# Designs tried in a protein design run: peptides against a protein of PDB entry 6B9H. Part 21

Target 1, 151 residues: chain A of PDB entry 6B9H
Amino acid sequence: AELCESLLTWIQTFNVDAPCQTVEDLTNGVVMAQVLQKIDPAYFDENWLNRIKTEVGDNWRLKISNLKKILKGILDYNHEILGQQINDFTLPDVNLIGEHSDAAELGRMLQLILGCAVNCEQKQEYIQAIMMMEESVQHVVMTAIQELMSK

## One batch from the design tools (peptide; aimed at target 1 I127 M131 Q138 M142)

Design b2_p18_3_s1 (made by RFdiffusion4, then SolubleMPNN; from b2_p18_3, 9 letters changed)
Fold by OpenDDE base, seed 2:
Parts: structure tokens; sequence; C-alpha cells
Structure b2_p18_3_s1 (fold): chain B 151 residues (1-151), chain A 18 residues (1-18)
């Protein structure tokens, strides 16, 4: 999916430790958890990160467990820290992500993380970085931001 | 593109209001 591929490119700019080259690399949630920690390390602290299981392999049940924790973290962050500045109008189906590597649902998950970045304390820095991305990717990312901020 | 510039301006305006 175009959204997922563009947001994967955006995720790669965080330079996290976990492999993040493919859609499959993101399905265990480890990359997403590391990205969230970079966005707000005070909220997504080491204790929070330690709840995410590493070395998941191909175990889709463990993937789903991680993804559920991450989704909860994102929603709680939006409510408690961001003051619900974005709308979680359509939640991703983490079961489809974990079991089937569904790119469309993964795109929705990454869009929520994008929402965290553009509303966090370093929001201006993230926005400026996005404005410097390749045009086709930038267009998709900016459209995704607009969708979050306008609803 | 002009469409992208409009999106950027809209986002910047939204952030400024918050």
Amino acid sequence: as target 1 above (151 residues)
Amino acid sequence: SSELEEIISSIQESIAKK
C-alpha cells in the first residue's frame, strides 16, 4: 500500500536499532516501540519499552500481543499527553498486521505514530524533516497528517 | 506542487492554533 510504503520510508529516518527495511520487519512492533521512545522518551520510557517482547520471530501471536500494547500506548499518549489533538477515527486491525502482515492496516498504525510525532514537543523539527523528504513520499505523509489534524 | 503547499500551510496553521 502507498501509505504503508511512504510511512515505512519515514520510519526509517529515525535510525532505530531494530531492522526496518520491509513491511515484515515492522509487524512485530519492535521498530514502532523504538520510534515511539525517540518521540517521547519520558512517556515511552525504558519500563514501557521492556513490555515489548523482542526475539519474536515468526510467532504471530507474540506479534499481535506487542502490537496491542503499542496501540494502547499510542491511544493513551494521545489522550494523556497530546490532549486528543488528533482523532483515532479508524483504528488499525493489529490481528491482520501480526498474522498476515497486512500493509493497509500497518499503514494505519504508522499513521498514528506520525500523529504522535507531529504533536509532540519536537513537532516542528519532525515537520521540517518531513518537508525535506522526496516529493512523492512527502505528499503521502503530509496528506496523512492533514487527515489526522482535520478530523 | 500547489496542492502540497496548501497542505503544508494548513498543517502549520493548525499547529499554530494549538
Scores: peptide ipSAE 0.025, ipTM 0.629, DockQ to the pose 0.109
OpenDDE base, seeds 1, 3, 4, 5: peptide ipSAE 0.024, 0.024, 0.024, 0.025; ipTM 0.628, 0.633, 0.621, 0.630

Design b2_p18_3_s2 (made by RFdiffusion4, then SolubleMPNN; from b2_p18_3, 9 letters changed)
Fold by OpenDDE base, seed 5:
Structure b2_p18_3_s2 (fold): chain B 151 residues (1-151), chain A 18 residues (1-18)
Amino acid sequence: as target 1 above (151 residues)
Amino acid sequence: SSELEAILQSIQDSIAAK
């Protein structure tokens, strides 16, 4: 999916320790958790990150477990820190991500992380970084941000 | 492009105004 591919490119700008070259690399949630820690290390602290299993392999049940924890973290962060109401926003199906590497659902998950970045304390820094991306990627990311703002 | 930059700046201003 176009959304997933563009947001994968965006995720790669964080330069996290975990491999993040392919869609499959994102399905265990480790990259996403490390990105969230960079976005707000006070909230997504080391204790939170340690709840995410790093050696998952191809075990889709463990992938789903990680993804559920990450989704909960995002929702709690939006409610407790960002003051955002996302009840009307379509949530990603983490079962499809973990079991089938569903790119569309993964795109929705990454869009929620994008929402955290553009609403966090360092929002200005992340918006400026987006403005430096390749134009075709910028367009997709921009559209994704606009969709978040319209909800 | 200048158009994308203008739109992103508008988004930035909107987010900052919240």
Scores: peptide ipSAE 0.084, ipTM 0.728, DockQ to the pose 0.109
OpenDDE base, seeds 1, 2, 3, 4: peptide ipSAE 0.079, 0.029, 0.079, 0.081; ipTM 0.718, 0.680, 0.723, 0.723

Design b2_p18_3_s3 (made by RFdiffusion4, then SolubleMPNN; from b2_p18_3, 11 letters changed)
Fold by OpenDDE base, seed 1:
Structure b2_p18_3_s3 (fold): chain B 151 residues (1-151), chain A 18 residues (1-18)
Amino acid sequence: as target 1 above (151 residues)
Amino acid sequence: SSELQAILESIKQAIEEK
């Protein structure tokens, strides 16, 4: 999926510790959790991050467990910190991500993380970083932001 | 490219004004 691939490229700009080269690398949620911690380390603090299991391997049940926690964290962050600036949006099916590495659903989840970045305290910095991306990727990210903000 | 940049800046402004 174009959305997933472009947002994967965007995710890579965070330079997290976990491997984040492929779609499969994102399916266990570890990269996503580390990105969220960078976005807001006060909310997604060490205690929150420690709830995400890092040694998941190919265990899709553990992947889904992590992804559910991350999705909940995103939704709670939107409500508690962002003041629901991210409007109602179709939620990703984390079961399809964990069990089947569904790129479309993964794209939707990364889009929610994008929503966190462009609405957080450091939103201007993240927007500026997006403006420096390669044009084709930038276009997809821009469209994803437009979709989030138009709801 | 310039048009894309302008759109992103417009989105940036809209987000900051909310």
Scores: peptide ipSAE 0.073, ipTM 0.709, DockQ to the pose 0.110
OpenDDE base, seeds 2, 3, 4, 5: peptide ipSAE 0.063, 0.062, 0.072, 0.063; ipTM 0.705, 0.703, 0.709, 0.703

Design b2_p18_3_s4 (made by RFdiffusion4, then SolubleMPNN; from b2_p18_3, 10 letters changed)
Fold by OpenDDE base, seed 5:
Structure b2_p18_3_s4 (fold): chain B 151 residues (1-151), chain A 18 residues (1-18)
Amino acid sequence: as target 1 above (151 residues)
Amino acid sequence: SSELQEILDSIQAAIAAK
């Protein structure tokens, strides 16, 4: 999906330790967890990150377990820190991500992380980074942000 | 593009309002 591909490019700008070259690389949640820690290390601290299993391999059940923890973290962060309610926003199906590497659902997951970045304390830094992205990718990312802000 | 700039402006306005 176009959303997933563009947001994968965006995720790569974080330069996390975990490999993040392909959609499959994101399905275990490790990259996403490391990105969230960069966004807000006070909230997504080392104790939180340590709850994410790193040696998952191809075990889709373990992938789903990680993804559920990450999704919960995002929702809690939006409620507790950002003061935003996203009940009307379509949530990603983490089962489809973990079991089938579903790009559309992964795109929705990455969009939620994008929402965290552009609403966090360092939002201006992330917005500026987006403004420097290649135009076609930038368009998709900005459209995704607009969708989040409109709800 | 004009469309991209409009999106950018709207996003910046929305963020600034929070």
Scores: peptide ipSAE 0.068, ipTM 0.677, DockQ to the pose 0.111
OpenDDE base, seeds 1, 2, 3, 4: peptide ipSAE 0.065, 0.044, 0.063, 0.062; ipTM 0.673, 0.688, 0.678, 0.670

Design b2_p18_4 (made by RFdiffusion4)
Pose (drawn by RFdiffusion4):
Structure b2_p18_4 (pose): chain A 151 residues (1-151), chain P 18 residues (1-18)
Amino acid sequence: as target 1 above (151 residues)
Amino acid sequence: SETETAERETFFEELLEE
């Protein structure tokens, strides 16, 4: 905890098309998919994004379907591009995210996305950008990175 | 407070050098 909201501020720095003001705004997976395309458009390309349904509303089943696709993409990226540098022993429970808007599980998904950003080809720029954020957010990001980079 | 700030800055400097 204290992970979800700090990482929400970090997500907001991407300024993606979908709304990203609340925890609920992240539960359908669209913001997360758009952020991944910004992190690595060569991997999370348009063909990949097309698989993420927009206009989900309160349909938690579709939220879960989207989130499974997002998590599948992150895990594949970790394996195929990042050489398993992101710790994936504990997977976020995307069913809890969809069924209960579980912010803790959402925080874990956002931590995986952060892992993608700090290990991608543009990791220098993403780290430099974090260094400009509020100190409280940086401290939480530091803890999140330590966890996700450890073995 | 100063120690925490120094530790955080060092962490991100070292992370950036990687």

Design b2_p18_4_s1 (made by RFdiffusion4, then SolubleMPNN; from b2_p18_4, 10 letters changed)
Fold by OpenDDE base, seed 2:
Structure b2_p18_4_s1 (fold): chain B 151 residues (1-151), chain A 18 residues (1-18)
Amino acid sequence: as target 1 above (151 residues)
Amino acid sequence: SSKKRAELQRFFQELLAK
């Protein structure tokens, strides 16, 4: 999916510790959790991060468990910190991500993380970083943000 | 294109202003 591929490229700019080169690398949620910690380390602190299992291998049940925690964290962050600026009309199906590595649904999850970045305390830095990316990626990001902010 | 670049620049500048 175009959304997933572009947002994967965006995710790679965070330079997290976990491998993040492929769609499969993101399905266990570890990369996403580390990205969220970079976005807001006060909210997504070490105690929060420690709830995410890091040695899940190919266990899709453990992947889904991690993804559910991450999705909940994003939604809670949106409500408690961001003032509900993200439209949750279309939530990702974490079962399809964990069990089938569904790129379209993974794209939806990354889109929510994008929403966190462009609305957080350091949103200026993240937006400026996006403006330095390839134009094709910027366009997908723009569309994704527009969808999130639409009523 | 220049039009696409202008659109992107406008969008993100407006986003920064919010």
Scores: peptide ipSAE 0.712, ipTM 0.952, DockQ to the pose 0.840
OpenDDE base, seeds 1, 3, 4, 5: peptide ipSAE 0.712, 0.712, 0.712, 0.712; ipTM 0.952, 0.952, 0.952, 0.952

Design b2_p18_4_s2 (made by RFdiffusion4, then SolubleMPNN; from b2_p18_4, 12 letters changed)
Fold by OpenDDE base, seed 5:
Structure b2_p18_4_s2 (fold): chain B 151 residues (1-151), chain A 18 residues (1-18)
Amino acid sequence: as target 1 above (151 residues)
Amino acid sequence: SSERQKQLKEFFQELLSQ
């Protein structure tokens, strides 16, 4: 999916410790959790990160468990910190991500993380970084932001 | 295209101004 591939490229700019080269690398939620910690380490602190299991392997049940925690964290962050600026009428199906590596649903999850980045305290730096990416990626990101903040 | 680049720049600059 175009959305997922473009946002995967964006996620890679965070240079997290976990491998993040493929869609499959993102399905256990570890990369996403590390990205969220970079976005706001005061909110997504060590206690929060420690709730995400790192030794998941191919266990789709554990993947889904991690993804549910991450989705909850994102939604809580949007409500408590960002002032509910993200449109959540269509949430990602974490079951499809964990069990089937569904790229479309993963794209939706990454889109929510994008919403966190462009609305957080350091939003200026993240927006400026996006402006340095390839034009085709920027366009996908623009559309994704428009969808998120359209209320 | 140049028009596409202009559109992108304007969008993100507007986003930065919020």
Scores: peptide ipSAE 0.695, ipTM 0.949, DockQ to the pose 0.844
OpenDDE base, seeds 1, 2, 3, 4: peptide ipSAE 0.694, 0.695, 0.694, 0.695; ipTM 0.948, 0.949, 0.949, 0.949

Design b2_p18_4_s3 (made by RFdiffusion4, then SolubleMPNN; from b2_p18_4, 10 letters changed)
Fold by OpenDDE base, seed 4:
Structure b2_p18_4_s3 (fold): chain B 151 residues (1-151), chain A 18 residues (1-18)
Amino acid sequence: as target 1 above (151 residues)
Amino acid sequence: SSKKKEELKKFFEELLAQ
């Protein structure tokens, strides 16, 4: 999926500790959790991050558990910190991500994280960084942001 | 194209201004 591939490229700019080279690398949620901590370490603090299991392997049940926690964190962040700036009427299916590595659903999850980045306290820095990425990636990001902020 | 690049630049600059 174009959304997933472009946002994977974007996610890689965070240089998190967890491997983040492939779609499969993202399915356990560890990369996403680390990215969220970078976006807002005061909210996604160490206590929050510690709830994400890092030794998951191929256990899709553990993947789904992590992904559910991450999704909840994103939604709570949107409600409590961002003030409902993100349209969350269509949520990613974390079951499909965890069990089947569904790229389309993963793309939607990464899109929500993108929403956090472009609305957080350091949104200016994240937007400026996006502006330095490849044109094709920028286009996908633009479309994704437009979808998120439409009300 | 240059026009597409300009569109992107405009979008993100407007986003920055919000």
Scores: peptide ipSAE 0.688, ipTM 0.944, DockQ to the pose 0.846
OpenDDE base, seeds 1, 2, 3, 5: peptide ipSAE 0.687, 0.687, 0.688, 0.687; ipTM 0.944, 0.944, 0.944, 0.944

Design b2_p18_4_s4 (made by RFdiffusion4, then SolubleMPNN; from b2_p18_4, 12 letters changed)
Fold by OpenDDE base, seed 2:
Structure b2_p18_4_s4 (fold): chain B 151 residues (1-151), chain A 18 residues (1-18)
Amino acid sequence: as target 1 above (151 residues)
Amino acid sequence: SSARRQQLRQFFEQLLSQ
């Protein structure tokens, strides 16, 4: 999916410790959790991150468990910190991500993380970084942000 | 195109101003 591919490229700019080269690499949630910690380490602190299981392998049940925690974290962050600036009427299906590496649903998950980045305390830095990306990626990101923040 | 680049720039600059 175009959204997933572009946001995967965006996620790669965070240079997290976990492998993040493919869609499959993101399905266990570890990369996403590490990215969220970079976005707001005070909220997504070490205690929160430690609840995300590493070394999941191909265990889709464990993937889904991680993804559910991450989604909850994002939603809680949106409500508690961002003031509900992210539309959540269409939530990603974490079961499809965990079981089938569904790129479309993964894209929706990454879109929520994008919303966190462009609304967090460090939003200026993240927005400026996006402005330095490939034009095609910027366009997808723009559309994704518009969708998230449309009232 | 220049128009597309300008559209992107305007969007993100506006976003930065929020």
Scores: peptide ipSAE 0.716, ipTM 0.953, DockQ to the pose 0.843
OpenDDE base, seeds 1, 3, 4, 5: peptide ipSAE 0.715, 0.714, 0.715, 0.716; ipTM 0.953, 0.953, 0.953, 0.953

Design b2_p18_5 (made by RFdiffusion4)
Pose (drawn by RFdiffusion4):
Structure b2_p18_5 (pose): chain A 151 residues (1-151), chain P 18 residues (1-18)
Amino acid sequence: as target 1 above (151 residues)
Amino acid sequence: STEEEREELKEFFESLLE
């Protein structure tokens, strides 16, 4: 905890098309998919994004379907591009995100996305951007990175 | 202290740029 909200501030720095003001705004997977495209458009391309349904509303089943596709993409990216540098021993429970808007599980998903950003080809720029954020957010990001990079 | 914590935070992120 103290992970979800700090990482929400980080997500907000991407200025993606979908709303991203609240924890609930992240539960349908659209913001996360758009952020992944910004992190690596050569991997999380338009064909991939097309699989993420928009206009989900309160349909938690579709939220889960979207989140499973996002998590599948992140794990594949970790394996195929990042050489398994992101620790994926504990997967976020996307069913709890969809059924209960579980911010803790959402925080874990956002940590995986942070892991993608700090290990991608543009990791220098993403790290430099984090260094401009509020100190409280940087400290939480530091802890999150330490966890996700450890073996 | 707060000064030590800020120094460590700065060094942590600089180390990621290596």

Design b2_p18_5_s1 (made by RFdiffusion4, then SolubleMPNN; from b2_p18_5, 5 letters changed)
Fold by OpenDDE base, seed 1:
Structure b2_p18_5_s1 (fold): chain B 151 residues (1-151), chain A 18 residues (1-18)
Amino acid sequence: as target 1 above (151 residues)
Amino acid sequence: SREEELKKLKEFFESLLQ
């Protein structure tokens, strides 16, 4: 999916410790959790990160469990810190991500993380970084932001 | 045109910085 591929490229700019080269690499949620910690380490602190299982393997049940926690964290962050700036009417199906590595649904998950980045305290840094990416990626990111900010 | 599209991108992200 175009959304997932572009946002995967964006996620890779965070240079997290966990492998993040493929869609499959993101399905256990570990990369996402590490990215969120970089976005706001005061909120997504070590205690929060420790709730995410790192050695998941191919266990889709554990993947889904992680993804549910991450999704909740994003939604809580949006409510408690960002002031409900992210549209959560179309939430990603974490079951499809965990069980089938669904790229479209993964894209929606990454879109929510994008929303966190462009609205957090360090939003200027992340927006400027996006402005340095390839034109095709910027276009997808722009569309994704417009979608999540709309009501 | 490509120039117009690039301009739109730049203006959009700059608007987010406000």
Scores: peptide ipSAE 0.695, ipTM 0.949, DockQ to the pose 0.865
OpenDDE base, seeds 2, 3, 4, 5: peptide ipSAE 0.694, 0.692, 0.693, 0.693; ipTM 0.949, 0.949, 0.949, 0.949

Design b2_p18_5_s2 (made by RFdiffusion4, then SolubleMPNN; from b2_p18_5, 8 letters changed)
Fold by OpenDDE base, seed 4:
Structure b2_p18_5_s2 (fold): chain B 151 residues (1-151), chain A 18 residues (1-18)
Amino acid sequence: as target 1 above (151 residues)
Amino acid sequence: SAEERRRALEAFFQSLLQ
């Protein structure tokens, strides 16, 4: 999916410790959790991150468990910190991500993380970084942001 | 055009920075 591919490229700019080269690399949630911690380490602190299991392997049940925690974290962050600036009427299906590596649903998850980045305390820096990316990626990001910010 | 596309992107993200 175009959304997933572009946002994977965006995610890679965070240079997290976990492997993040493929869609499959993201399905266990570890990369996403590390990205969220970079976005707001005060909220997604070490205690929060420690709830995400890092030794998941191919266990789709553990993947889904991690993804559910991450999704909850994102939604709570939006509600508690961002003041519901993100439209969450269409949530990603974490079951499809964990069990089937569904790129479309993964794209939706990454879109929510994008929403966190462009609304966090360091949103200016993240927006400026996006402006330095390839135009094709910028276009997808723009559309994704527009969808999230619309009510 | 390509230039119009580029300018639209730039305008959008600049608007987010304001």
Scores: peptide ipSAE 0.717, ipTM 0.954, DockQ to the pose 0.847
OpenDDE base, seeds 1, 2, 3, 5: peptide ipSAE 0.716, 0.714, 0.716, 0.716; ipTM 0.954, 0.954, 0.954, 0.954

Design b2_p18_5_s3 (made by RFdiffusion4, then SolubleMPNN; from b2_p18_5 with T2A R6Q E7K)
Fold by OpenDDE base, seed 1:
Structure b2_p18_5_s3 (fold): chain B 151 residues (1-151), chain A 18 residues (1-18)
Amino acid sequence: as target 1 above (151 residues)
Amino acid sequence: SAEEEQKELKEFFESLLE
């Protein structure tokens, strides 16, 4: 999906330790968890990150478990820290991500992370970084943010 | 046009910085 492809490119700019080259690499949630820690290490601290199981392989049940924790973390972060600045009316289906590597649903998950980045304490840095990306990626990101900020 | 599209993108992201 276009959303997933563009946001995967964006995720790669974080240079996390976990492999993040393919859609499949993101399905276990480890990359996403590491990205969230970079966005706000005080909130997504080591104690939080340690709840995400690493080395899950292709075990879709473990992937789903991780993804559920990550989604909860994002939603809690939005409510507790960001003051509900992002719209979560359409939550990603983590079952489809974990079991089927659904790119569309993964895109929605990454979109929520994008919402965290453009509203966090260092939002200016992340926005400026996006402004330096390829125009095609910027367009997708713009649309994604507009959807998040809409009532 | 391409320039108009670039302008739209720039203005949008700058608006997020305000």
Scores: peptide ipSAE 0.684, ipTM 0.940, DockQ to the pose 0.887
OpenDDE base, seeds 2, 3, 4, 5: peptide ipSAE 0.682, 0.681, 0.680, 0.682; ipTM 0.940, 0.940, 0.940, 0.940

Design b2_p18_5_s4 (made by RFdiffusion4, then SolubleMPNN; from b2_p18_5 with T2A E7K K10Q E18Q)
Fold by OpenDDE base, seed 2:
Structure b2_p18_5_s4 (fold): chain B 151 residues (1-151), chain A 18 residues (1-18)
Amino acid sequence: as target 1 above (151 residues)
Amino acid sequence: SAEEERKELQEFFESLLQ
């Protein structure tokens, strides 16, 4: 999926510790959790991160468990910190991500994380970083942001 | 055109910085 591929490229700019080269690498939620901690370490603190299981392997049940926690964290962050600036009408199906590595649903999850980045305290730095990415990626990111912020 | 596309992107992201 175009959205997932572009946002995977964006996620890679965070240079997190966990492998993040493929769609499959993101399905256990570990990369996403680490990215969220970088975005707002005060909110997504070590206590929060410690709730995400790191040794998941191919256990799709554990993947889904992690993904549910991450999605909840994103939604809570949107409400408590961002002031509900993210349109959450269409939420990702974490079951499809965890069990089937569904790229389309993963793209929607990454889109929510993008929303966190472009609205957080360090939004200027993240937006400027996006402006330095490939034009094709920027276009997808722009569209994704527009969708998030639309009523 | 490519120039117009780049301009659109630039203006969009600059608007987010405000």
Scores: peptide ipSAE 0.708, ipTM 0.950, DockQ to the pose 0.863
OpenDDE base, seeds 1, 3, 4, 5: peptide ipSAE 0.708, 0.706, 0.704, 0.707; ipTM 0.949, 0.949, 0.949, 0.949

Design b2_p18_6 (made by RFdiffusion4)
Pose (drawn by RFdiffusion4):
Structure b2_p18_6 (pose): chain A 151 residues (1-151), chain P 18 residues (1-18)
Amino acid sequence: as target 1 above (151 residues)
Amino acid sequence: SLSPELEEFFKQVEESSH
């Protein structure tokens, strides 16, 4: 905890098309998919993004379908591009995200996305950008990185 | 191991906490 909201501020720095003002705005997976495309457009390309349904509304089943696709993409990226540098022992429970808007599980998904950003080809720029954020957010990001980089 | 950018980021966060 104290992970979800700090990482929501970080997500907001990407200025993606979909709304990203609330925890609920993240529960359908569209913001997350758009952020991943910004992190690595060569991997999270348009063909990949097309699989994420927009205009989900309150359909938690579709939220879950989208979130599974996102998590599948993050895990594949970790394996194929990042050499398993992101710790994936505990997977976020995407069913709880969709069924209960569980912010803690959402925080874990956002931590995996942060992991992608700080290990991608543009990691220097993403780290520099974090260093310009509020100190309270930086401290939470520091803790999140320590966890996701440890073995 | 951490990248140099992350080491510098951790150092900055730790100094700001003092």

Design b2_p18_6_s1 (made by RFdiffusion4, then SolubleMPNN; from b2_p18_6, 9 letters changed)
Fold by OpenDDE base, seed 2:
Structure b2_p18_6_s1 (fold): chain B 151 residues (1-151), chain A 18 residues (1-18)
Amino acid sequence: as target 1 above (151 residues)
Amino acid sequence: SYSKELQEFFEKVKKSQE
């Protein structure tokens, strides 16, 4: 999926500790959780991050559990901090992500994280970083942001 | 140009909600 691949490239710019080279690497939610912590460490603090199980391996049930927590965190962040700026009418299916590594659904999950980044306190810096990426990636990101901001 | 269009979009996003 183009969305997932472009946003994977974007996620890689965060240089988190967890491996993030492939779609499969993102399915346990650890990378996403670490990225969210970088986006807003006051909200996605260590206590929050510690609720995300590491070393999940191939256990898709544990992956789904993590992903559900992450999705809830994103939605709560959108409501409590971002003021519902993200259009969340179409939520990612975390079951498909965890059990089947569904790239399309993962892309939608990453899109929500993108929404957090471009609306957070450091949005200027994240947007500037996006502007330095490949134009093809920028275009996908632009479209993704447009979808998020549409009401 | 394509590059200019992208730049204008992201500059607009930077200014939004500010």
Scores: peptide ipSAE 0.589, ipTM 0.909, DockQ to the pose 0.079
OpenDDE base, seeds 1, 3, 4, 5: peptide ipSAE 0.561, 0.572, 0.214, 0.586; ipTM 0.904, 0.907, 0.741, 0.909

Design b2_p18_6_s2 (made by RFdiffusion4, then SolubleMPNN; from b2_p18_6, 5 letters changed)
Fold by OpenDDE base, seed 4:
Structure b2_p18_6_s2 (fold): chain B 151 residues (1-151), chain A 18 residues (1-18)
Amino acid sequence: as target 1 above (151 residues)
Amino acid sequence: SLSPELQEFFKKVKESLE
């Protein structure tokens, strides 16, 4: 999916420790968790990060477990920290992500993380960074932002 | 370089987030 591909490119700009080159690399949630920690390390602190299993392999049940924790973290962050600046949005199906590496649903998940970035303390810096990305990626990312904020 | 359309779009989105 175009959304997933563009947001994968965006995710790669965070230079997290976990491999993040493919869609499959994101399905265990480890990259997502590390990205969220970079976005707001005070909220997504080490204690939170430690709840995410890093040695998952191909176990889709463990992937889903991680993804559920991450999704909950995002939703809680939106509610507790961001003050619900992100409008009600269709939640990603983490089961499809974990079990089938569904790119469309993964795109939705990454879009929520994007929402966290553009509403965090460093929101302006993240917007500026996006504006320096490749144009086609910028378009998708910014459209995704608008969808989150205007829906 | 950014197209004028994208530049304006980004500007509007950025302003809405300020």
Scores: peptide ipSAE 0.066, ipTM 0.711, DockQ to the pose 0.124
OpenDDE base, seeds 1, 2, 3, 5: peptide ipSAE 0.060, 0.040, 0.065, 0.061; ipTM 0.698, 0.640, 0.711, 0.705

Design b2_p18_6_s3 (made by RFdiffusion4, then SolubleMPNN; from b2_p18_6, 6 letters changed)
Fold by OpenDDE base, seed 5:
Structure b2_p18_6_s3 (fold): chain B 151 residues (1-151), chain A 18 residues (1-18)
Amino acid sequence: as target 1 above (151 residues)
Amino acid sequence: SLSPELQEFFKKVKEAQL
């Protein structure tokens, strides 16, 4: 999906330790957890990150377990820190991400992370970084943010 | 390099919470 491809490119700008070259690299949640820690390390601290299992291989049950924890973290962050600024009426299906590497649902998950970045304390810096990306990617990001703004 | 549309949009995003 176009959304997933563009947001994968955006995720790569964080330069996290975990491999993040392919859609499948994101399905275990490790990259996403490391990105969230960069976005707000006080909230997504080391204790939180340590709850995410690494070295899950192709075990889709472990992937789904990680993804559920990450989704909960995002929703709690939105409620407790961001003041519920993100429209999450349609949540990503983490079962489809973990079991089938569903690009559409993964795109939805990355969109929620985008919402965290553009609303966090360092929002100015993340928006500036987006403005340095390829124009075609910026258009997709713009659309994704617009959906988050729609309430 | 950015279109006026993109520049104005991200300016708006910077100025207010979503």
Scores: peptide ipSAE 0.524, ipTM 0.891, DockQ to the pose 0.080
OpenDDE base, seeds 1, 2, 3, 4: peptide ipSAE 0.483, 0.409, 0.480, 0.469; ipTM 0.884, 0.868, 0.880, 0.879; seeds 3, 4 fail the geometry check

